# Ledger of designs, part 179: peptides against a protein of PDB entry 6RGO

Target 1, 392 residues: chain A of PDB entry 6RGO
Amino acid sequence: MALKLLGFNQDATCFSVISSNKGVTIYNCDPFGKCFELEKSTSNDEELDFLVEMLFSTSLIAVVDKTIGASKRKKLKIVNTKRKATICELTFPHEIMDVIMNRKIICVVLKSDQIFVYDISCMKLLRTIDVRGEKLKSTSKFRNSEAVGDIGVRVSLSTDNNSILCYSSYSKSDKENAPLNDIVVFDALKCIQINVLPAVHQSNIVCIACSPDGMLMATASEKGTIIRVFKTIDTENDEPILVNEFRRGSRPSRISEMKFNHDNTLLACVGESDTIHIFALPVTTTEADANEDDTLQQSSHSLSSSINGLQYISKGLANRFGKIIVSKIPTQSQQRHVAYIKIPENAKYRIGFPKDTTNTIHICGEDGNYLVYSIPRNEVGPCTLVKSNTFD

## One batch from the design tools (peptide; made by RFdiffusion4, then SolubleMPNN)

Design b2_p14_3_s1 (from b2_p14_3 with E3K E10S S14V)
Fold by OpenDDE base, seed 3:
Structure b2_p14_3_s1 (fold): chain B 392 residues (1-392), chain A 14 residues (1-14)
Amino acid sequence: as target 1 above (392 residues)
Amino acid sequence: SIKEIQELLSEVTV
């Protein structure tokens, strides 16, 4: 059967798939098994297409049926999986491209480059962000949206209550073809823009991940060779907003998904390549924990030496023009993966980090494999397979 | 109902 992966929930306790025969199936990871099925609305041999966002391990899901007709593609259903019932339905002016949620916020991304931000507790619209309208203040021409099928606004939302929304925006370049290479950081609860990271890549951003706490954000462009990690909030300290630059590879390859683990120590990426890459992040010791005298002094020394090379981003030029010139970080400061998983060629995989085991990664494939890997702590190398299951 | 959403939101273990 053709399987299409929808992904893991926020805590990697469940994953969602589209089965060509059954419709949407949600699997529980532990104990492994089916926990919900949404049957096809139609008996036709039409290729099923859905968006499904699950709220943690709850019976709350957001569903968009994209299979049939432009009308259904504009409808968001909030469904109780225990009752198999639609709780509410929202209709949008344009096709829904993405849906993300946490316990506070639902964000709905439209094909119009609009982001609708809702308070989930009452389904009240808090904000409409018009990413295109922000561009139009700089450039008068509506590009016909037809030809750029795969390049739209990308979003990521923190899984915590702070509800930090990161989204790609158009650069203020007078060029008709301004790339989606700016990042806006938005407080979704207060409905305020808190930061803007201009020109974080040379080409369109195609993947964004926010950390669970909203303090970090990872970005990848269409090239997918470099992953950049940024602080979402400007610290009053003259600390660089760009905290990491990782090299996935030398060959261009699309990154489809990135995830932070729950303690912000690891960043995983997956895409069109035969390899899931896992990168180590420096533990940002918040100065608050510096008062506990605990003897963990020894292991921090080895990672600190590589960070000193990033400090030569000349402090002076960034401040004056609000252009965070992501100065060409010398290729020498680009960190490689610390761990990897080999996956079948041309198999689409999704990734998730479980909350309770920061050195474990869950992966699932369109090949029908659900796999649990242990991530090595003290060595650079392959992850170890701990558990495997199959699904259909 | 919106009440049912609030009930389901309470299932989120912190």
Scores: peptide ipSAE 0.560, ipTM 0.943, DockQ to the pose 0.703
Fold by OpenDDE base, seed 2:
Structure b2_p14_3_s1 (fold): chain B 392 residues (1-392), chain A 14 residues (1-14)
Amino acid sequence: as target 1 above (392 residues)
Amino acid sequence: SIKEIQELLSEVTV
């Protein structure tokens, strides 16, 4: 039976899958079981393709049926899962490529490199972001979408109420083949661009993750060898702040998903490789809590691994063309994973971090496995399997 | 329609 993973919701309490025989199924993680099923609209043996975005553990989902006909691929349905009823339907000028939401905002990414930002509470359009900008509207060279595979605008949205939207943008190079290697940080509620991170990779960005609070962003290129973590809002001397540079591997491999845990202490990545990698982020001690003198000698032997975070202040050599080149952290200073999970090479996996347990990761595979792992705190090594379930 | 979305948004525990 062919399974296709749609992924976890924002807090990893649920995940969604496409089953060839059943349609879309949503599983609850704890207690494990089916919580919703969307029946296949057609009896035909056609390969099912859907987008499903769930609003946390609520009965609200956004659904796009991509299976049949160009008209369905342009329709977003907001569905009440308890009633199995469509609440509203939106139609777009182009095929929907992605849908992301939080408590405030729903973002719809189109094949035209447009992002439609809605206030979810009233389904009012707040903004249309045209990532190609006005200049590229004239060059009707639709990149033959057949030859240039999954290269499109990538988005990530903070799961909090601040609704920080990060998206990939085309570099300002006059080259016809400008890479999607810039990041824009956007306040989706106020509809204001708050930051621009130029040329964060040498090639197109294929994966973005925003932290739950919207303060951090992780990026990966088509090479998938290096992951960069930036501050989203804060700048130093009007330059982007690079917090971390992680090495996933030496061999090129596409990263399909990245996620932060709820306290911004961990970043996980998954993709075409046999390994989920988990990286530790340095805890920025905000100096603010210095005043309460409460001498509770909790001997937390914080293994102060002196990660001499050499703040390589990227003295961005402003090359003569005004491009901020994010200075490469020296290859020796590139952090590796602190933990890993081995997965089958032929199975696609998705990842999620539960809210209540910052050292736990949920994963699900197209092999029909839902797995819960404990992440080691004090050692570099494999994660420990805590719970396993199967689905069909 | 929109009232039902607002009802479902109220199910989101902060």
Scores: peptide ipSAE 0.558, ipTM 0.943, DockQ to the pose 0.715
Fold by OpenDDE base, seed 1:
Structure b2_p14_3_s1 (fold): chain B 392 residues (1-392), chain A 14 residues (1-14)
Amino acid sequence: as target 1 above (392 residues)
Amino acid sequence: SIKEIQELLSEVTV
């Protein structure tokens, strides 16, 4: 059967798939098995497309029927999976492109490049962010939305209660064709802009990941060769702090998903390549833990020898136009993966980090494989397969 | 209902 992956929930306890014959199925990871099924409402041989966002391991899901020709592409449903019942419906002026949520916030991204931010507890609209509206004051021409296929506003939300929203925005250029290469950091609870990171890539941003605590974000462009990790809130001399620059590869390849683990020590990426890459992040010692024992320093030292080349190139070169250009970290200081997983060519995979095991990654494929890997800590190499299951 | 959303939000273990 043709499977389409929707992804893991926030804690990687469940994943969602579209089965061509059944509709949406949610699997539990441990014990492995089907926990929910949303039957196909139409007997038509139309290719099913859905958005499904699950709230952790709860019975709350957000669902959008995106099937071509479906009148439902503008309708968000909140569904109780235990009851198989729609408990709330919202209708939007434009097609829904993405839905993301945590315990506090649900964000709905529209094809109009609008982000609707809701308080999930009451489904009250807190803010409408118009990502085009800041640009439209300068250029009256609507980009004909027809020709720009896969390039839209990208979003990521912290899984914690701080509800840090990172989204791609249009660069301040007088050019009609300004790329989506700025990042805005937004407090979704307070509805305030916290930070703006200008021109974090030369081309459109196609993937963003926020850390669970909202303190870090990872970005990748349509080239997918370089991943950049920034601080979200902190700035140095009003300049964005680039924490890491990772090299995924030399060949252009789309990154479809990135995720931090729960302790911000690892960043994984997956996409159109035959390889899931896992990168190590420097442990940000918060000043508070400076008091506990010398014994933990020894394990960090072995990875630190490769990290000593991190000159904080905090100095963005302001170009002659006052635009902060994130200086490219010299190619020699670009970190490689610390671990990897080989996946079948042309198989789409999704990734998730379980909360309880910071050295474990869950992956699932459109090939019907659900796989659990152990991540090596002290060596650069392949991940070890720990568990495998199949699904249909 | 909004009440049912609040009930489901309470299923999220901190």
Scores: peptide ipSAE 0.559, ipTM 0.942, DockQ to the pose 0.722
Fold by OpenDDE base, seed 5:
Structure b2_p14_3_s1 (fold): chain B 392 residues (1-392), chain A 14 residues (1-14)
Amino acid sequence: as target 1 above (392 residues)
Amino acid sequence: SIKEIQELLSEVTV
């Protein structure tokens, strides 16, 4: 059967798929099994397309039917899975491209490059962010909607209650064809812009991941060769803090998804390549004042990979045109993966990190495989397969 | 209903 992956929920306890014959199916990861099915309302052999966003392991899901006609593609349904009932329905002026949520906020991304931010507790609109409207103040020509290929506004939301929203924006360049290569960091609860990271890549941003706590953000461009990790809120001399620059590969390959683990020690990426890459982040030891007391020998086998002197070369190369070019980390100091998973070529996979096991990764494929891997702690190498299940 | 959304939000373990 043709499967289409929708992805994992925020804590990787569930994943969702589109089955050509059944509609939307949600699987529980542990114990593994089908926990919900949304039956297809139409008997037609039409290719099914849905957006489904889960709220953790709760009975609340957001659903968009993208299969049938322009009107349904503009309609968000909030569904109670226990009752199989639509509890709220919203209609938008444009096609829905993405839906993301946490305990506080639901964000709806439209094909118009608008982001609608709602308080989920009352479904009240808090803000409409118009990413094009910000560009229109700088550029007189509307791009006709026809040439909007696969390059739209990308978003990521922190899974915590702080509700840090990261989104791609158009660079403030007088060029008619400004790329989506800026990042805006937004407090979705207060509806305040916190930070702007200008020109984080040379080309359009196609993938963004926010950390669970909203303190870190990973970005990848359409080239997918380099992943950059930034602090979201903190700045140094009003400049963005680049924490890491990772090299996925030498060949261009689209990254479809990135995720942080729950303690911000790992970043995983997946896409069009035969390899899921896992990168180690530096543990920010908060210098908690070591008051002298309890000698609990937790043998933190720190992988003292001597990451010698990443001198923060905060030398912003102010290019002659006043654009803050994020200082390129020298190609020789770009970190590689610490772990990897080989996946079938041309199989689309999704990734998730479980909350309770920071060295475990969940993956699922359009090949019908749900796989649990252990991530090596003390060596660079392949992940070990711990559990395998199949779904259809 | 909004009340039902609030009931479902209470199922989210902190």
Scores: peptide ipSAE 0.558, ipTM 0.943, DockQ to the pose 0.712

Design b2_p14_3_s2 (from b2_p14_3, 5 letters changed)
Fold by OpenDDE base, seed 3:
Structure b2_p14_3_s2 (fold): chain B 392 residues (1-392), chain A 14 residues (1-14)
Amino acid sequence: as target 1 above (392 residues)
Amino acid sequence: AIEEIRELLSEVKE
């Protein structure tokens, strides 16, 4: 049977799949088993396509049926999985491309490059963000968005109550074909723009991950060779907003998903390659007030590779040419993975980090494998398989 | 409908 992976929920307690014969199935990770099934509405052997976003381990899901007809692709259903009932339905002017949620917010991304931000508690529209409308009105030629199939606005939302929304935006370059290589950081609750990160890649951004607390964001371009990690908020200290640059590989390969673990110590990425890569993030010890006393020099050899070599081009030039956030980062600052998982070639995988075990990763494949891996702490190497299950 | 959403939101373990 052909399986399509929808992904894990925010805490990796469940994952969703499309089975060609059954429709949407949601699995619990522990204990492993089916917890919900949404039967296909059509008897036809049509290729099923759905968006499903879960709210953690709750009975609340957002569902978009993309299988049949342009009208269904514009409908968001909020479903109670225990009751197997639609609670409410929203209809949009354009096809829904993505849906993300947390305890406070639902964001709906449209094919029009619009983001609709809702208060989940009352389904009230808080904001419509028009990512195209922020592009200077001059070249009103709607790119026939049909031909550039997979390049649209990408979004990620913090899983916490701060509800930090990161989205890709069009560069202000006068070029008709300006890439989606800017990032906007948005407070989804207050409906205010917090920050703009111009030209974070040379090409379109195809993957974004926000940390659970919304303090960090990871980005990857169409090349998928470099992953960049940024602070979402400018600190008052003249600290670089770019905190890490990771090398996934030397060969171009699309990254389909990235996730932070719950304590922001790890970033995982998966895509078209035979390898899931896991990167270690420097623990930003917030210097909580070190009260002076306990001299226990635990020489934690923090691999503080001193990023001394970022010549700050002086504040004066940055005002005329928008903050060149990505100066020529010396290729020497590019860190590799600390851990990896080998996956079958051509199998699509999804990743999730469980809340309770920061050194564990959940993965599931379109090959019907659900796998739990332990991440090595003190060595660079392969992850260890801890548990395996199969699904159909 | 909205009451049911609020009930389901309360199922989210802190």
Scores: peptide ipSAE 0.615, ipTM 0.958, DockQ to the pose 0.705
Fold by OpenDDE base, seed 1:
Structure b2_p14_3_s2 (fold): chain B 392 residues (1-392), chain A 14 residues (1-14)
Amino acid sequence: as target 1 above (392 residues)
Amino acid sequence: AIEEIRELLSEVKE
C-alpha cells in the first residue's frame, strides 16, 4: 500500500500516517499499535493528503483534509480521537499549508504566506502575521506563485509553554525575487517580534527546527548542505549569534525535517538522502549551575571539538548590491555528524526524540518501518537498532 | 466545545 508519513508528535510517543486504503492512522510507539484511525470520507481513488498535528499523547488532534479536489483544504478541524468527534472547525481564506501546536498555541500557515496564531484554550485569534505584507506595500503584483509549489513560509514552534515561533521571511531586498532567507523569532503568547536573523542562507529556507525550550533554532536551505544553529533570543552587539554550523554533506539534498532532542544536546536531520544525520550541540551551561563545586573530575573527554569562538556573524561586507552575506564558518571548522542512520534510498522517513531517553531516536518510513535507534555517546559512528516494528 | 478543548489540554503530562 502507498504510505505517506505525517510525522511524530512533539515527544515521539505517537506518529501519524496516511494509508491509501484506510485514511489517517495514528500509531502509539510503546506499546506499538494503532491508537486512532480516521477513515477516508470518499470511495474515490484520489491520492489522500492530510495535515495531522497531534498534541503530545492527548486525544486532541488538528486535522486538515488536503486531498486534491477536496473542498476542505481551507478547514481546520479540532478532533477528539477518543470520541471520534469534531470539537470545532475553523475556515481560512486560503489553503492551509501547515499546522503546528503546543499546550498554548496553534499556528496555521496559509498558502498566502499568512500565519494565524491562536490561543488553543479558547481558539481565539491572537495574531495574523502577513509574511508578504512588508513586500506588498511596494509591488501590487501578486506573483502567481503557481509554479514553485515547494517554496513557502516555514515555521517551527517550541514545545514548551514559552511558545517561541520561528518563521522564514522574505529578505528586504528591493529585488522582485527576494528569497525566503530571513528568520523572524516571535513570542506567540505576547504576539511580539523578539528577533530577526537576516539572510541566514543564500537561498530559500526549506526547513526550520526550534528547540523544545525555544532558545535554539536550526535552519537549512534548498541546498541542504549546511545546517546553521542560532540562538533565538540572545543577540551580541545587535547581531545574531551563530552557535553551530553543521555540514550534512557536500552534495545538494533536501532536508525535510530537523529536530532537537529534549535537552538540546542533539540535532537530527532527515530528507531525500539515504542517511539520517545526528549532530552534537555544545551544552549551553546556563551560568546558574556553575556554582556546584562538585569536583568530580569525570574526565568526560567529550570530543567537543572546542569551537574556540562564538563566531560573530560579523556584518558581512555589504557588497555593492546591499546583500548581507552571513560570514561562512570556514569549511574546516564545520562540524560533521556524530552519529548516523542508513535508510533505504528514496524512502521518506520522519524523526522524533522521546523525552525519557535523550540518546534514543524514533524513526518511521513510508516503507512501513517503525525503528528505535540508540545513539552512540562517546564515538562517531552508526546508531544501533534497538527495536523494530512494521505498519501498513 | 471550548470546555472539551480544556479537558483535552489537561491530558498533557507536565
Scores: peptide ipSAE 0.611, ipTM 0.958, DockQ to the pose 0.682
Fold by OpenDDE base, seed 2:
Structure b2_p14_3_s2 (fold): chain B 392 residues (1-392), chain A 14 residues (1-14)
Amino acid sequence: as target 1 above (392 residues)
Amino acid sequence: AIEEIRELLSEVKE
């Protein structure tokens, strides 16, 4: 049967799949099993397509039926899974491309490059962000959606209550084909732009991950060779702080998903390659708690890999147009993965980090495998398979 | 509808 993965929830306690025969199924990870099914509304042999965003382990899901012919691609349903009932429906002017949420906010991304931000507690619209509207009124030649593939506005939301929204924006270039290579950091609760990271890649950004606390953001371009990690809020001399630059590989390969673990010590990425890569992040010691004298010498053997603190002197090469270009870290100083998982080349995988175990990763494949891996702490190497389940 | 959403939001474990 053809399976299509929808992904994990925020804490990796559940994942969602589309089965051609059954419709949408949500699986619980532990204990492993089906927790919800949404039957297909049509008897037709149409390829099912859905967006499903689950709010943690709750009975609240957001659902969009994107199936061809369904005429529902503009409708967001909020569903109670316990009751199998729609609580409310929202209709949008354009096709829904993505839906993300936390306990406070739901964001709806449209094919029009608009982001609708709602207070989830009352379904009140807080803001409409028009990502094109910051560009001049250049003639809306709808990018013929046929020729320019899956290049649209990308979003990520912090899973905490701070509700930090990161989204890709168009560079301030007079070129008709300006790339989606800027990032905006937005407080979704206050509806305030916090930061703008200009030209973080040379090509369109196709993947963004926000950390759970909203303090870090990872970005990848359509090349998928380099991942950059930035601070979201903090700046140095009004310039964006580049924390890490990771090399996934030398060959171009699309990254479909990235995730931080819950303590911001790991970043995982998955995509069209045969390998999930896991990168270690430097522990940002917040200087704040230095005052309480409790000398608990927990000898955390932090692998001080001597990251020679090459001060990433962001030699912001102010180009001739006053744009700060994030200086390319020399290829020799680009960090590689600390761990990896081999996956089948032809199977799409999704990733999630559980809250309670910072050194485990959950993965699921369109091959019908749900796998739990242990991440090595003290060595660079393969992850160890701890648990496996199959789904249909 | 809104009361039901608020009830489901209370199921989020902090």
Scores: peptide ipSAE 0.612, ipTM 0.958, DockQ to the pose 0.707
Fold by OpenDDE base, seed 5:
Structure b2_p14_3_s2 (fold): chain B 392 residues (1-392), chain A 14 residues (1-14)
Amino acid sequence: as target 1 above (392 residues)
Amino acid sequence: AIEEIRELLSEVKE
């Protein structure tokens, strides 16, 4: 059957797929099985397209039917999966491109490069973010939707209650074709811009991941060769803090998804390549006050030694033309993956990190495979397959 | 409608 993957929920307890024959299906990961099915609204053999955002393992989902006509593509349905009923429906002025949520916030991304931020508890609009701004509306002729491929505003939301929203924005360059290469960090609850990371890549940002706590953000451009990890809130001398720069590969390849694990120790990426890459992040030891007492000598040989290379961020010469060239970390200082998973060529996969097992990754493919892998802790190598299931 | 959303939001395990 033709499957289309929608993705995992926030804690990787469920994943959603589109089946050509049935519509949207949600699977539970453990115990593995079908937990919900949303029937297609039409009897036609049309290619099904949906957006589905889950709220963890709850009975609440947000659904957009993108299959038929411009009218349905503008409608967000909030659905109770247990009751199999629409609770409420919102209609937008433009096609919905993405929907993300946590316990507090729903963000709706439109084809107009607008982000609508809602308080989920009352479905009240808190903010409309216009990423193009008022000045750019006059000059941007509707990018003929056909020729400009999947280039639009990208968003990621923290899974915690702090509700840190990261989104791609247009660089302030007076050029008619400004790239989506800036990042804005936004407190979605307070509706305040916290930070702006200018020109984090040379080309459009196509993938963003926010950490569960909202303290870190990973970004990838259309090239997908380099992943950058930044602090979201903290700045040094009014400049963005680059925590890590990872090399996925030497060849360009689109990254479709990135995820942090629950404790911010790992970053995974998946895309058009035959390989899921997993990168290790430095453990930010919060200086928790080491109160003295419990001498339990667990000899965790922390692989602390190799962090010494990051010190020489040389003061990048501010060249006269206002291009904040993010100082290219020398290619030698670019970290590689610590672990990997091989996947079939041309198979689209999604990734998720379970909350309770920080060294486990869930993956699912449009090939109908749901796979659980163990991530090696102390060595660079392949992940070990722990569980395998199939779905239709 | 909003009360039903609040009930479903309470299903989120903290």
Scores: peptide ipSAE 0.618, ipTM 0.959, DockQ to the pose 0.707

